Peptides against a protein of PDB entry 7MKK. Designs and how they scored, part 66

Target 1, 71 residues: chain A of PDB entry 7MKK
Amino acid sequence: SMKEKVKAKLVEIRKFVPFIRRVRIDFQDTLSKVQGHRLDALVNLLDREDVSMSSLNKIEVIIDKLRTRFN

## One batch from the design tools (peptide; made by RFdiffusion4, then SolubleMPNN)

Design b2_p23_8_s3 (from b2_p23_8, 7 letters changed)
Fold by OpenDDE base, seed 2:
Structure b2_p23_8_s3 (fold): chain B 71 residues (1-71), chain A 23 residues (1-23)
Amino acid sequence: as target 1 above (71 residues)
Amino acid sequence: LPSQEELEELEEELKELEEEEKK
């Protein structure tokens, strides 16, 4: 079901939460305040159980870009 | 490190995500 697919994708994306937190902290002096806030919000969003597939797909793209741009 | 332009692109994508979650 779509519900099961959402749950599975959320589990996979959550594996990158420690990475996102690390980017937020390690590059805090490079990021603007609003950029840092949005990364915090991204992590908080991934703590929720009611994230849509549309949002998860967008988050996956964002994480891929973070992985290429940051260590 | 990414350039400020690359950070602005990332910020725009994060902004779009924020707007989507406000619906």
Scores: peptide ipSAE 0.283, ipTM 0.771, DockQ to the pose 0.934
Fold by OpenDDE base, seed 4:
Structure b2_p23_8_s3 (fold): chain B 71 residues (1-71), chain A 23 residues (1-23)
Amino acid sequence: as target 1 above (71 residues)
Amino acid sequence: LPSQEELEELEEELKELEEEEKK
């Protein structure tokens, strides 16, 4: 079911929460306040249980780009 | 470090995510 697929994808994406938190902290002085706040919001969003599949797919793309651009 | 252009592209994607979650 779509519900089970959402749960599975959320579990996989949450594995990258520590990475996103490190990007936010390590590059705090490089990021604008708006960019920093948006990364904070991304982490907070992944703590929720009612995230749609559409949002999770978009988040997956965002994380992929973070992984390629930040070390 | 990523260029400012790359950061702006990332920001646009984060902005789109924000708009999606408002719906």
Scores: peptide ipSAE 0.284, ipTM 0.771, DockQ to the pose 0.908
Fold by OpenDDE base, seed 1:
Structure b2_p23_8_s3 (fold): chain B 71 residues (1-71), chain A 23 residues (1-23)
Amino acid sequence: as target 1 above (71 residues)
Amino acid sequence: LPSQEELEELEEELKELEEEEKK
């Protein structure tokens, strides 16, 4: 079901939360305040259980770009 | 290290995500 697919994707995306947190910390002096805030918000969003598949797909793209630009 | 342009692109994507979650 779509609901189960959402849960499965959320579990997979959450595996990158430590990475996102690390980017936020390691590049804190390089990132603008608003960029840092938005990374914090991204992590907070992934703590929720009611994230839509559309949002999860967007988050996946964001994470891929983070992985490309940040080791 | 990403360029400022790359960081701006990332910021825009994060902004779009933020706006979607406000709906």
Scores: peptide ipSAE 0.284, ipTM 0.772, DockQ to the pose 0.848
Fold by OpenDDE base, seed 5:
Structure b2_p23_8_s3 (fold): chain B 71 residues (1-71), chain A 23 residues (1-23)
Amino acid sequence: as target 1 above (71 residues)
Amino acid sequence: LPSQEELEELEEELKELEEEEKK
């Protein structure tokens, strides 16, 4: 079901939460306040259980870009 | 480190996500 697909994708994306947290802290001085806030919001969003598939797909793209740029 | 241009692109993507979650 779609619900099961969402749950599975959420589990996979949550594996990157520690990475996102590290980026937020390690690059705090490089990021603007709004950028930092949005990364915090991203992490907080992934703590929820009611995230849509659309949002999860966007988050996946964001994580891929973080992995490429913040290395 | 990413350029400011790259950071702006990332910010736009984060902004789009933020707007989606407001719904």
Scores: peptide ipSAE 0.289, ipTM 0.774, DockQ to the pose 0.959; fails the geometry check

Design b2_p23_8_s4 (from b2_p23_8, 6 letters changed)
Fold by OpenDDE base, seed 3:
Structure b2_p23_8_s4 (fold): chain B 71 residues (1-71), chain A 23 residues (1-23)
Amino acid sequence: as target 1 above (71 residues)
Amino acid sequence: LPTQEELEELTKELQELEEEEKE
């Protein structure tokens, strides 16, 4: 079901929360305030249970770009 | 709590940010 797919996607994406938090801290002095706030917001989004599949797919793309840029 | 529409806008903005950081 779509509900099961959303749950599975959320579980996979949440594996990167520690990475996102690490990027936010390690690059705090390099990132602008707005960029830092956006990363905080991204982590907060992943704490929610009501995120749509559309949003999760976009978040996955964002995380992939983060991984490419920040290792 | 942000609405689903606000979440969509935020994810777009974050995607644009990561594109800028790649340049």
Scores: peptide ipSAE 0.203, ipTM 0.737, DockQ to the pose 0.076
Fold by OpenDDE base, seed 1:
Structure b2_p23_8_s4 (fold): chain B 71 residues (1-71), chain A 23 residues (1-23)
Amino acid sequence: as target 1 above (71 residues)
Amino acid sequence: LPTQEELEELTKELQELEEEEKE
């Protein structure tokens, strides 16, 4: 079902939460306050259980871009 | 290391997502 697919994707995306947190900390002095806040908000969003498939797909793209730029 | 412009481009997509989740 779509619900099961959402849950599975959320589990996979959550594996990158430690990476996002690490980027936030390692580049804290380089990031503007707003940029840092946006990364914090991303982590907070991934703590939710009611994230849509649309949002998860967008998050996946964002994480891929982060991985490309931040190793 | 990304420039400030590159960081803004990346995190702007996060802003758009945050606004969508607030609506």
Scores: peptide ipSAE 0.292, ipTM 0.808, DockQ to the pose 0.729
Fold by OpenDDE base, seed 4:
Structure b2_p23_8_s4 (fold): chain B 71 residues (1-71), chain A 23 residues (1-23)
Amino acid sequence: as target 1 above (71 residues)
Amino acid sequence: LPTQEELEELTKELQELEEEEKE
């Protein structure tokens, strides 16, 4: 079902939450206040269970961009 | 280290997502 697909996608994306948190901390002095807020908001969004598949697909693209730039 | 411009490019898509999820 769509619900099962969303749950599976969310489980996969949540594996990157520690990475996002690490980026936020390691680059805290480089990130602007708004940029830091956006990363915090991303982590908070991934704590929700009602995220749409559309949003999860967008998040995956963003995480891939972060992984390319941040070690 | 990424420039401020690069960081903005990476995170502006998050702003769009935040506005979408606000509704």
Scores: peptide ipSAE 0.315, ipTM 0.819, DockQ to the pose 0.682
Fold by OpenDDE base, seed 5:
Structure b2_p23_8_s4 (fold): chain B 71 residues (1-71), chain A 23 residues (1-23)
Amino acid sequence: as target 1 above (71 residues)
Amino acid sequence: LPTQEELEELTKELQELEEEEKE
């Protein structure tokens, strides 16, 4: 079902939550307050169960960009 | 490491997402 697909995608994306948290802390002095807040909001969003497939696809693209720039 | 400008560009997409998921 669509619900099962969303749940599976969320499980895969959540694998990167530790990485996002690490970036947020390691680059805290480089990030502006608003940039840090945006990363915090991303982590908080991934703690939810009611995220849409559209949002999850956008998040995946953002995580790929973060991995390229911060790793 | 990304410049401040690159960080803004990357995290701006996060702001758009936050606005979409905002109650």
Scores: peptide ipSAE 0.322, ipTM 0.823, DockQ to the pose 0.715

## One batch from the design tools (peptide; made by RFdiffusion4, then SolubleMPNN)

Design b2_p24_1_s1 (from b2_p24_1, 11 letters changed)
Fold by OpenDDE base, seed 2:
Structure b2_p24_1_s1 (fold): chain B 71 residues (1-71), chain A 24 residues (1-24)
Amino acid sequence: as target 1 above (71 residues)
Amino acid sequence: SDAKEEQELLELLDELFEEEKKDL
């Protein structure tokens, strides 16, 4: 079911939360305040249980961009 | 709405590291 797929995707995406937090901290001095806040908001978003599949797919793309830029 | 705010955040994050474009 779509519900099960969303749950599975959320579990996989959450594996990157430590990476996002690491980017936020390791590059704190080079990130603007608004950039830092947006990364914090991304982490907070991933704490939610009601994130849609479309949003999770977008988040996956964002994480890929972060990985390209920061490691 | 919360959904609109979420989508706005995702759009902003997608452009997080894009260089500022010159004004037309």
Scores: peptide ipSAE 0.363, ipTM 0.754, DockQ to the pose 0.075
Fold by OpenDDE base, seed 5:
Structure b2_p24_1_s1 (fold): chain B 71 residues (1-71), chain A 24 residues (1-24)
Amino acid sequence: as target 1 above (71 residues)
Amino acid sequence: SDAKEEQELLELLDELFEEEKKDL
């Protein structure tokens, strides 16, 4: 079902939460306050259970960009 | 969280590390 697919995608995306937190902390001094806040908000968003598949796919792209820059 | 706020966040995050194009 779509519900199960969303749940599975959320599980996969959440695997990157430690990475996002690490980027946020390790680069805190170089990131703007706005950038830092947005990363915090991303982590907070991934704590939610009501994120759509569309949003999760967008988040995946964002994480890929983060990985490219901070890998 | 409001859906509009979520979409706004995603848009802002998508541009998080975009570099300004140099206009030569």
Scores: peptide ipSAE 0.363, ipTM 0.754, DockQ to the pose 0.092
Fold by OpenDDE base, seed 3:
Structure b2_p24_1_s1 (fold): chain B 71 residues (1-71), chain A 24 residues (1-24)
Amino acid sequence: as target 1 above (71 residues)
Amino acid sequence: SDAKEEQELLELLDELFEEEKKDL
């Protein structure tokens, strides 16, 4: 079901929360204030249970871009 | 936040590391 797919996707995406936090902290001095704030907001968003599949797919693309830039 | 604010955030995050486009 779509519900189960969303749950599974959320679990998979949440595995990257430590990575996002690490990027935020390790590169804090090179990120602009607005970039840092947006990364914080991304982490906060992933704490929610009501994130749609559409949003999760977009977040996956964002994380892939982060991984490309920050390993 | 509501859905609109969430989508706005995601749009901004998608462009987080994109270079600013030069004016035409």
Scores: peptide ipSAE 0.369, ipTM 0.757, DockQ to the pose 0.098
Fold by OpenDDE base, seed 4:
Structure b2_p24_1_s1 (fold): chain B 71 residues (1-71), chain A 24 residues (1-24)
Amino acid sequence: as target 1 above (71 residues)
Amino acid sequence: SDAKEEQELLELLDELFEEEKKDL
């Protein structure tokens, strides 16, 4: 079901939370306050269980961009 | 969270590390 697919996607995306936190910390001095806040908000968003598939797909793209930028 | 706020956040995050564009 779509519900199960969303749940599975969320589990996979959550595996990158430590990476996002690492980016936030390692580059804290170079990130603007708003950039840091947005990364924090991303982590907070991933704590939710009611994120849509469309949002999760967007988050995946964002994480891919982060991975590309920060290796 | 509010759906609109969530979408706004995602839009902002999508642009988070975009390089400043040069004039053409």
Scores: peptide ipSAE 0.347, ipTM 0.745, DockQ to the pose 0.070

Design b2_p24_1_s2 (from b2_p24_1, 11 letters changed)
Fold by OpenDDE base, seed 2:
Structure b2_p24_1_s2 (fold): chain B 71 residues (1-71), chain A 24 residues (1-24)
Amino acid sequence: as target 1 above (71 residues)
Amino acid sequence: SDKKEEEELLKLLDELFEEEKKAQ
């Protein structure tokens, strides 16, 4: 079901929460205030259970770009 | 460029949170 697919996607995306937190901390001095705030908000969003598949797909793209830029 | 990629990433984050705002 779609509900099961969303849940599975959320579980996979949550595996990157430690990475996002690490980027936030390790590059704190180079990130702007807005960038830091957005990363904090991203982590908080992933704590929710009601995130849509559309949002999860966008988050996956964001994580991919973070990995590209911040290794 | 690095600056362009940074701005694109920020744009994607902004779009994400606009969608979440509309969903609530």
Scores: peptide ipSAE 0.295, ipTM 0.776, DockQ to the pose 0.821
Fold by OpenDDE base, seed 1:
Structure b2_p24_1_s2 (fold): chain B 71 residues (1-71), chain A 24 residues (1-24)
Amino acid sequence: as target 1 above (71 residues)
Amino acid sequence: SDKKEEEELLKLLDELFEEEKKAQ
């Protein structure tokens, strides 16, 4: 079901929360203020259980971009 | 360039949160 797919995607995406937090801290001086704020908000968003598949797919793209730039 | 990558990332983040606001 779509519900099960969403749950599975959320579990996989949440594995990257420590990475996002590390990027936020390690590169705090090189990130723009807006980017830093958005990363904080992204971590908070991933604490929610009502995130749509559309949003999760977009978050996956964002994480890929972060990994490309920040290891 | 690094600047273009930063702008693209910012755009994606902004789009994400605009979508979340519209879903509320």
Scores: peptide ipSAE 0.295, ipTM 0.774, DockQ to the pose 0.826
Fold by OpenDDE base, seed 3:
Structure b2_p24_1_s2 (fold): chain B 71 residues (1-71), chain A 24 residues (1-24)
Amino acid sequence: as target 1 above (71 residues)
Amino acid sequence: SDKKEEEELLKLLDELFEEEKKAQ
């Protein structure tokens, strides 16, 4: 079901929360205030239970971009 | 709404990383 797919995607995306937090902290002095805030907001978003599949797909793209730049 | 704010956030994040790509 769609509900099951959303939950599965959310579980997979949440695996990257520690990575996002590490990027936020490790590059805190390099990131602009707005960049840091956006990463904080991303983590907070992933703490929610009502994130849509559309949003999760977009977040996956964002995480891929993060991984490319902040390996 | 929460949905609109979420979508805007994601767009902003996407724009951020596109800008980073162009800066490289």
Scores: peptide ipSAE 0.233, ipTM 0.709, DockQ to the pose 0.099
Fold by OpenDDE base, seed 4:
Structure b2_p24_1_s2 (fold): chain B 71 residues (1-71), chain A 24 residues (1-24)
Amino acid sequence: as target 1 above (71 residues)
Amino acid sequence: SDKKEEEELLKLLDELFEEEKKAQ
């Protein structure tokens, strides 16, 4: 079911939360206020269980961009 | 360019949270 797929996707995406936190801290001095705030909000969003598949797919793209830019 | 990539990332983040606001 879509519900099960969402849960599975959320589990996979959550594996990157430590990475996102590290990006936020390691690059705090170079990130803009807006970027820093958005990264904090992204981590908080991933603590929720009511995230849609659409959002999770977008988050996956964001994480890929972060990985490319911040290793 | 680095600037373009930064702008793209910011745009994606903004779009994400606009979608979340609409969903709430």
Scores: peptide ipSAE 0.292, ipTM 0.773, DockQ to the pose 0.837

Design b2_p24_1_s3 (from b2_p24_1, 10 letters changed)
Fold by OpenDDE base, seed 1:
Structure b2_p24_1_s3 (fold): chain B 71 residues (1-71), chain A 24 residues (1-24)
Amino acid sequence: as target 1 above (71 residues)
Amino acid sequence: SDKKEEEELLKLLDELFEEEEKSR
């Protein structure tokens, strides 16, 4: 079901929360104020249970871009 | 360039949160 797919996707995306937090801290001085705030908000968003598949797919793209830039 | 990549990342983050606001 779509519900189970969303749940599975959310579990996989949440595995990157520690990475996002490390990016936020390690590159705090090089990130813009708005980028830092958005990363904090991204971590908070991933604590929610009502994130859509559309949002999760976009978050996956964002994480891929973070990995490209920040290892 | 690094600047273009940063701008693209910011755009994606903004789009994400705009969509979240519209859906709630």
Scores: peptide ipSAE 0.308, ipTM 0.787, DockQ to the pose 0.811; fails the geometry check
Fold by OpenDDE base, seed 2:
Structure b2_p24_1_s3 (fold): chain B 71 residues (1-71), chain A 24 residues (1-24)
Amino acid sequence: as target 1 above (71 residues)
Amino acid sequence: SDKKEEEELLKLLDELFEEEEKSR
């Protein structure tokens, strides 16, 4: 079902939470206040159970761009 | 450029949270 697909996608995306946290901390001195706040909010969002597939797909793109920029 | 990529990332984050706010 779509619900099961969303749950599976969320589990896969959550595997990158430690990476997002590391970016937030390792580059804290170079991140703007807005960037830092958005990364914190992103981590908090991924703790929720009601994230849509649309949002999860967008988060995947964001993570790919974070990986490109921050290794 | 690095600056352009940084701005694009911020834009995507902003769009994400606009969508989340709209859906709730």
Scores: peptide ipSAE 0.314, ipTM 0.790, DockQ to the pose 0.812
Fold by OpenDDE base, seed 4:
Structure b2_p24_1_s3 (fold): chain B 71 residues (1-71), chain A 24 residues (1-24)
Amino acid sequence: as target 1 above (71 residues)
Amino acid sequence: SDKKEEEELLKLLDELFEEEEKSR
């Protein structure tokens, strides 16, 4: 079901939460206030269980961009 | 460029949270 697919995707995306947290902290001095705030909000969003598949797909793209920039 | 990448990332983040806001 779509619900099960969303849950599975969320589990996979959550694996990157430690990475996002590390980016937020390790590069805090180089990030703008808005960038830092958005990263914090991203982590908080991933703590929720009511995230749509469309949002999760967007988050995946965002994580890919973060990985490209911050490894 | 770094500037272009930053702009793209911010745009994606903004779009994400706009969608989340609309869903609530």
Scores: peptide ipSAE 0.314, ipTM 0.790, DockQ to the pose 0.838
Fold by OpenDDE base, seed 3:
Structure b2_p24_1_s3 (fold): chain B 71 residues (1-71), chain A 24 residues (1-24)
Amino acid sequence: as target 1 above (71 residues)
Amino acid sequence: SDKKEEEELLKLLDELFEEEEKSR
């Protein structure tokens, strides 16, 4: 079901939370206030249980962009 | 609403990285 797929996707994306936190910390002095805030907000968003598949797909793209730029 | 805020956040994040790509 879609519900099961959402849960599975959320679990997979949450594996990148430590990475996002690491980016936030390691580049804290380089990131603007708004950039830092956005990363914090992204992490907080992933703590929620009511994230849609659409949002998770967008977050996956964001994570890919983070990996490209910071890894 | 939480949904609208979430969508706006994701949009802003996407815009952020697009802008960064253009600056390189």
Scores: peptide ipSAE 0.243, ipTM 0.725, DockQ to the pose 0.099

Design b2_p24_1_s4 (from b2_p24_1, 10 letters changed)
Fold by OpenDDE base, seed 4:
Structure b2_p24_1_s4 (fold): chain B 71 residues (1-71), chain A 24 residues (1-24)
Amino acid sequence: as target 1 above (71 residues)
Amino acid sequence: SDEEEERELLKLLDDLFKEEEEDR
Protein backbone atom coordinates (compact mmCIF):
# COMPACT_ATOMS: atom_id res chain seq x y z
CA SER B 1 0.00 0.00 0.00
CA MET B 2 0.98 3.64 -0.38
CA LYS B 3 0.90 4.01 3.39
CA GLU B 4 3.46 1.24 3.81
CA LYS B 5 5.66 2.75 1.08
CA VAL B 6 5.66 6.12 2.82
CA LYS B 7 6.55 4.52 6.15
CA ALA B 8 9.42 2.61 4.55
CA LYS B 9 10.75 5.78 2.89
CA LEU B 10 10.51 7.70 6.15
CA VAL B 11 12.56 5.01 7.92
CA GLU B 12 15.25 5.28 5.24
CA ILE B 13 15.37 9.09 5.35
CA ARG B 14 15.54 9.12 9.16
CA LYS B 15 18.83 7.22 8.94
CA PHE B 16 20.37 10.58 7.96
CA VAL B 17 19.11 12.48 11.03
CA PRO B 18 22.35 11.85 12.98
CA PHE B 19 24.31 13.18 9.99
CA ILE B 20 22.18 16.34 9.80
CA ARG B 21 22.66 16.92 13.53
CA ARG B 22 26.43 16.54 13.18
CA VAL B 23 26.54 19.02 10.29
CA ARG B 24 24.57 21.49 12.39
CA ILE B 25 27.04 21.19 15.28
CA ASP B 26 30.37 20.70 13.50
CA PHE B 27 29.84 23.64 11.14
CA GLN B 28 27.90 25.90 13.47
CA ASP B 29 30.57 28.61 13.31
CA THR B 30 30.54 28.67 9.49
CA LEU B 31 26.78 28.38 8.95
CA SER B 32 24.66 31.49 9.23
CA LYS B 33 22.06 31.65 11.98
CA VAL B 34 19.36 31.26 9.35
CA GLN B 35 21.01 28.16 7.89
CA GLY B 36 21.36 26.64 11.34
CA HIS B 37 17.72 27.25 12.15
CA ARG B 38 16.63 25.68 8.87
CA LEU B 39 18.65 22.54 9.60
CA ASP B 40 17.02 22.34 13.02
CA ALA B 41 13.64 22.64 11.35
CA LEU B 42 14.54 19.81 8.96
CA VAL B 43 15.31 17.49 11.87
CA ASN B 44 12.05 18.48 13.55
CA LEU B 45 10.13 17.77 10.35
CA LEU B 46 11.57 14.25 10.20
CA ASP B 47 10.27 13.59 13.72
CA ARG B 48 6.73 13.74 12.35
CA GLU B 49 4.84 10.65 11.19
CA ASP B 50 2.60 12.48 8.69
CA VAL B 51 5.10 13.39 5.96
CA SER B 52 4.07 12.79 2.35
CA MET B 53 6.06 10.84 -0.22
CA SER B 54 6.50 14.06 -2.21
CA SER B 55 8.04 15.80 0.79
CA LEU B 56 10.28 12.83 1.56
CA ASN B 57 11.60 12.82 -2.00
CA LYS B 58 12.41 16.53 -1.75
CA ILE B 59 14.12 15.98 1.60
CA GLU B 60 16.25 13.26 0.02
CA VAL B 61 17.55 15.75 -2.56
CA ILE B 62 18.34 18.24 0.19
CA ILE B 63 20.25 15.59 2.15
CA ASP B 64 22.21 14.71 -0.98
CA LYS B 65 23.29 18.35 -1.25
CA LEU B 66 24.36 18.32 2.39
CA ARG B 67 26.36 15.14 1.86
CA THR B 68 28.11 16.64 -1.17
CA ARG B 69 29.16 19.71 0.80
CA PHE B 70 29.87 18.29 4.26
CA ASN B 71 30.58 14.57 3.58
CA SER A 1 -1.55 25.83 7.11
CA ASP A 2 0.97 23.33 8.43
CA GLU A 3 1.30 21.83 4.96
CA GLU A 4 1.97 25.23 3.41
CA GLU A 5 4.61 25.98 6.04
CA GLU A 6 6.23 22.62 5.32
CA ARG A 7 6.38 23.42 1.60
CA GLU A 8 7.95 26.81 2.30
CA LEU A 9 10.55 25.20 4.55
CA LEU A 10 11.47 22.72 1.82
CA LYS A 11 11.91 25.57 -0.68
CA LEU A 12 14.17 27.42 1.74
CA LEU A 13 16.20 24.28 2.38
CA ASP A 14 16.58 23.65 -1.33
CA ASP A 15 18.20 27.10 -1.59
CA LEU A 16 20.19 26.67 1.63
CA PHE A 17 23.59 27.24 0.01
CA LYS A 18 22.60 29.59 -2.80
CA GLU A 19 23.82 33.16 -2.70
CA GLU A 20 21.09 35.75 -2.60
CA GLU A 21 21.10 38.45 -5.26
CA GLU A 22 21.36 42.00 -4.00
CA ASP A 23 19.33 44.87 -5.37
CA ARG A 24 21.16 47.98 -6.58
Scores: peptide ipSAE 0.427, ipTM 0.777, DockQ to the pose 0.097
Fold by OpenDDE base, seed 3:
Structure b2_p24_1_s4 (fold): chain B 71 residues (1-71), chain A 24 residues (1-24)
Amino acid sequence: as target 1 above (71 residues)
Amino acid sequence: SDEEEERELLKLLDDLFKEEEEDR
């Protein structure tokens, strides 16, 4: 079901939470305050259980950009 | 709404490095 797909996608995306946290901390001095705040908000968003598939797909693109920039 | 706020956040995050790319 779509609900099961969302849950599976959320589990996969959450695997990148430690990476996002590390980017936030390791590059805190080079990130702007607003960039840091937005990364914090992204982590907080991924703690929610009601994130849609549409949002998860967008988050995946964002994580890909982060991975390109920060490995 | 929470959904609208979430969508706005994701839009902002999509532009996270826009200024840096424009400076290149």
Scores: peptide ipSAE 0.427, ipTM 0.777, DockQ to the pose 0.096
Fold by OpenDDE base, seed 2:
Structure b2_p24_1_s4 (fold): chain B 71 residues (1-71), chain A 24 residues (1-24)
Amino acid sequence: as target 1 above (71 residues)
Amino acid sequence: SDEEEERELLKLLDDLFKEEEEDR
């Protein structure tokens, strides 16, 4: 079902939460306040259970951009 | 709506490292 697919995708995306948190903290001095806040908001979003597949796909692209910049 | 706010956040995050234009 689509519900199970979303759940599976969410589990996979959540594996990157520690990475996002590390970027937020390790590069805090080079990130603007607004950038840091938006990363915090991203982590908070991934704590939710009602994130759509479309949002999860967009988040995956965002994480790829973070990985490109921060390894 | 919460979904609209979520979409706006994702849009902002997509441009996270682009130069931000000042609001008028």
Scores: peptide ipSAE 0.435, ipTM 0.783, DockQ to the pose 0.105; fails the geometry check
Fold by OpenDDE base, seed 1:
Structure b2_p24_1_s4 (fold): chain B 71 residues (1-71), chain A 24 residues (1-24)
Amino acid sequence: as target 1 above (71 residues)
Amino acid sequence: SDEEEERELLKLLDDLFKEEEEDR
């Protein structure tokens, strides 16, 4: 079902939460305050259970951009 | 709304490393 697919996608995306947290901390001195706050908000968003598939797909693209820039 | 806030956050995150436009 679509519900099961969303849950599976959320599980996969959440695997990157430690990476996002690490980027936020390791590059705190080079990130602007607004960038840091937005990364914090991203982590908080991924703590929710009601994120849509469309949002999860967008988040995946954002994480890919982070991975490209920060290893 | 929560949905609007989420949409705005995702938009801002998509442009995370782009220069912010100066308010004029």
Scores: peptide ipSAE 0.425, ipTM 0.777, DockQ to the pose 0.103

Design b2_p24_2_s1 (from b2_p24_2, 11 letters changed)
Fold by OpenDDE base, seed 4:
Structure b2_p24_2_s1 (fold): chain B 71 residues (1-71), chain A 24 residues (1-24)
Amino acid sequence: as target 1 above (71 residues)
Amino acid sequence: KEKEEEEKKQEEFLDELEKVIDEV
């Protein structure tokens, strides 16, 4: 079902939470306060169960941008 | 509907986050 697909995608995206946290900490001096706070908010969003497939796909793009710049 | 409003807020947050990351 679509619900099962969303849950599976969420599990895969959550694997990047440690990476997001590391970017937030390791580049804290490079990031603005706003950028740092938004990365914290992204992690908090990924702790929720009510994330749409559209949102998860956008988060994947965001993670790819972070990986390109910081990994 | 509450769910639709929450999803919209999530999308708005993510769109803004993507823009803010491009400023790094």
Scores: peptide ipSAE 0.647, ipTM 0.892, DockQ to the pose 0.908
Fold by OpenDDE base, seed 3:
Structure b2_p24_2_s1 (fold): chain B 71 residues (1-71), chain A 24 residues (1-24)
Amino acid sequence: as target 1 above (71 residues)
Amino acid sequence: KEKEEEEKKQEEFLDELEKVIDEV
């Protein structure tokens, strides 16, 4: 079902939460205050269960951008 | 509906986050 697909995608995206947290901390001095706050908010969003497939797909793109910039 | 408004807010947040990451 679509609900099962969303849950599976959320589980996969949540595997990157440690990476997002590391970017937030390791580059804290390089990141703007706004960037830091929004990365914190992204982690908080991924703790929720009411995340849409559309949102999860956007988060995947964001993670790819973070990986490109922060390794 | 409340769900649709919440999803819209999530997408707006993520669109803005994507732009802000490009500023690094």
Scores: peptide ipSAE 0.647, ipTM 0.892, DockQ to the pose 0.916
Fold by OpenDDE base, seed 1:
Structure b2_p24_2_s1 (fold): chain B 71 residues (1-71), chain A 24 residues (1-24)
Amino acid sequence: as target 1 above (71 residues)
Amino acid sequence: KEKEEEEKKQEEFLDELEKVIDEV
């Protein structure tokens, strides 16, 4: 079902939470305050269960951008 | 309506986050 696909995608995306936290810490002096706060908010969003497939797909693109720039 | 509004807020947040990351 779509609900099962969303749950599976959320589990996969959550594997990147340690990476997002690491970017936030390692590049704290390079990131703007706004960027830092939004990365913290992204981690908080991934702790929720009410994230849509559309949102999860956008988060995947965002993670790819972070990987390209930060490691 | 509440679910739809929360999904919209999440999408707006993510769209803005993507733009803010592009400023690095």
Scores: peptide ipSAE 0.645, ipTM 0.891, DockQ to the pose 0.898
Fold by OpenDDE base, seed 5:
Structure b2_p24_2_s1 (fold): chain B 71 residues (1-71), chain A 24 residues (1-24)
Amino acid sequence: as target 1 above (71 residues)
Amino acid sequence: KEKEEEEKKQEEFLDELEKVIDEV
């Protein structure tokens, strides 16, 4: 079902939460306050269960951008 | 309707986050 696909995707995306947290902390002095706060909010969003497949796909793109820039 | 509004806010947040990351 779509619900099962969303749950599976959410599990996969949550594997990157430690990476997002590391970027937020390791580059705290390089990131603007706005960027830092938004990365914190991204982590908080991934703690939720009501994230759509569309949102999860956008988050995947965002993570890829973070990986390209921050390792 | 509340769920739909929350999903919309999540999408708006993510769109803005993507822009803010591109500004680094």
Scores: peptide ipSAE 0.647, ipTM 0.891, DockQ to the pose 0.892

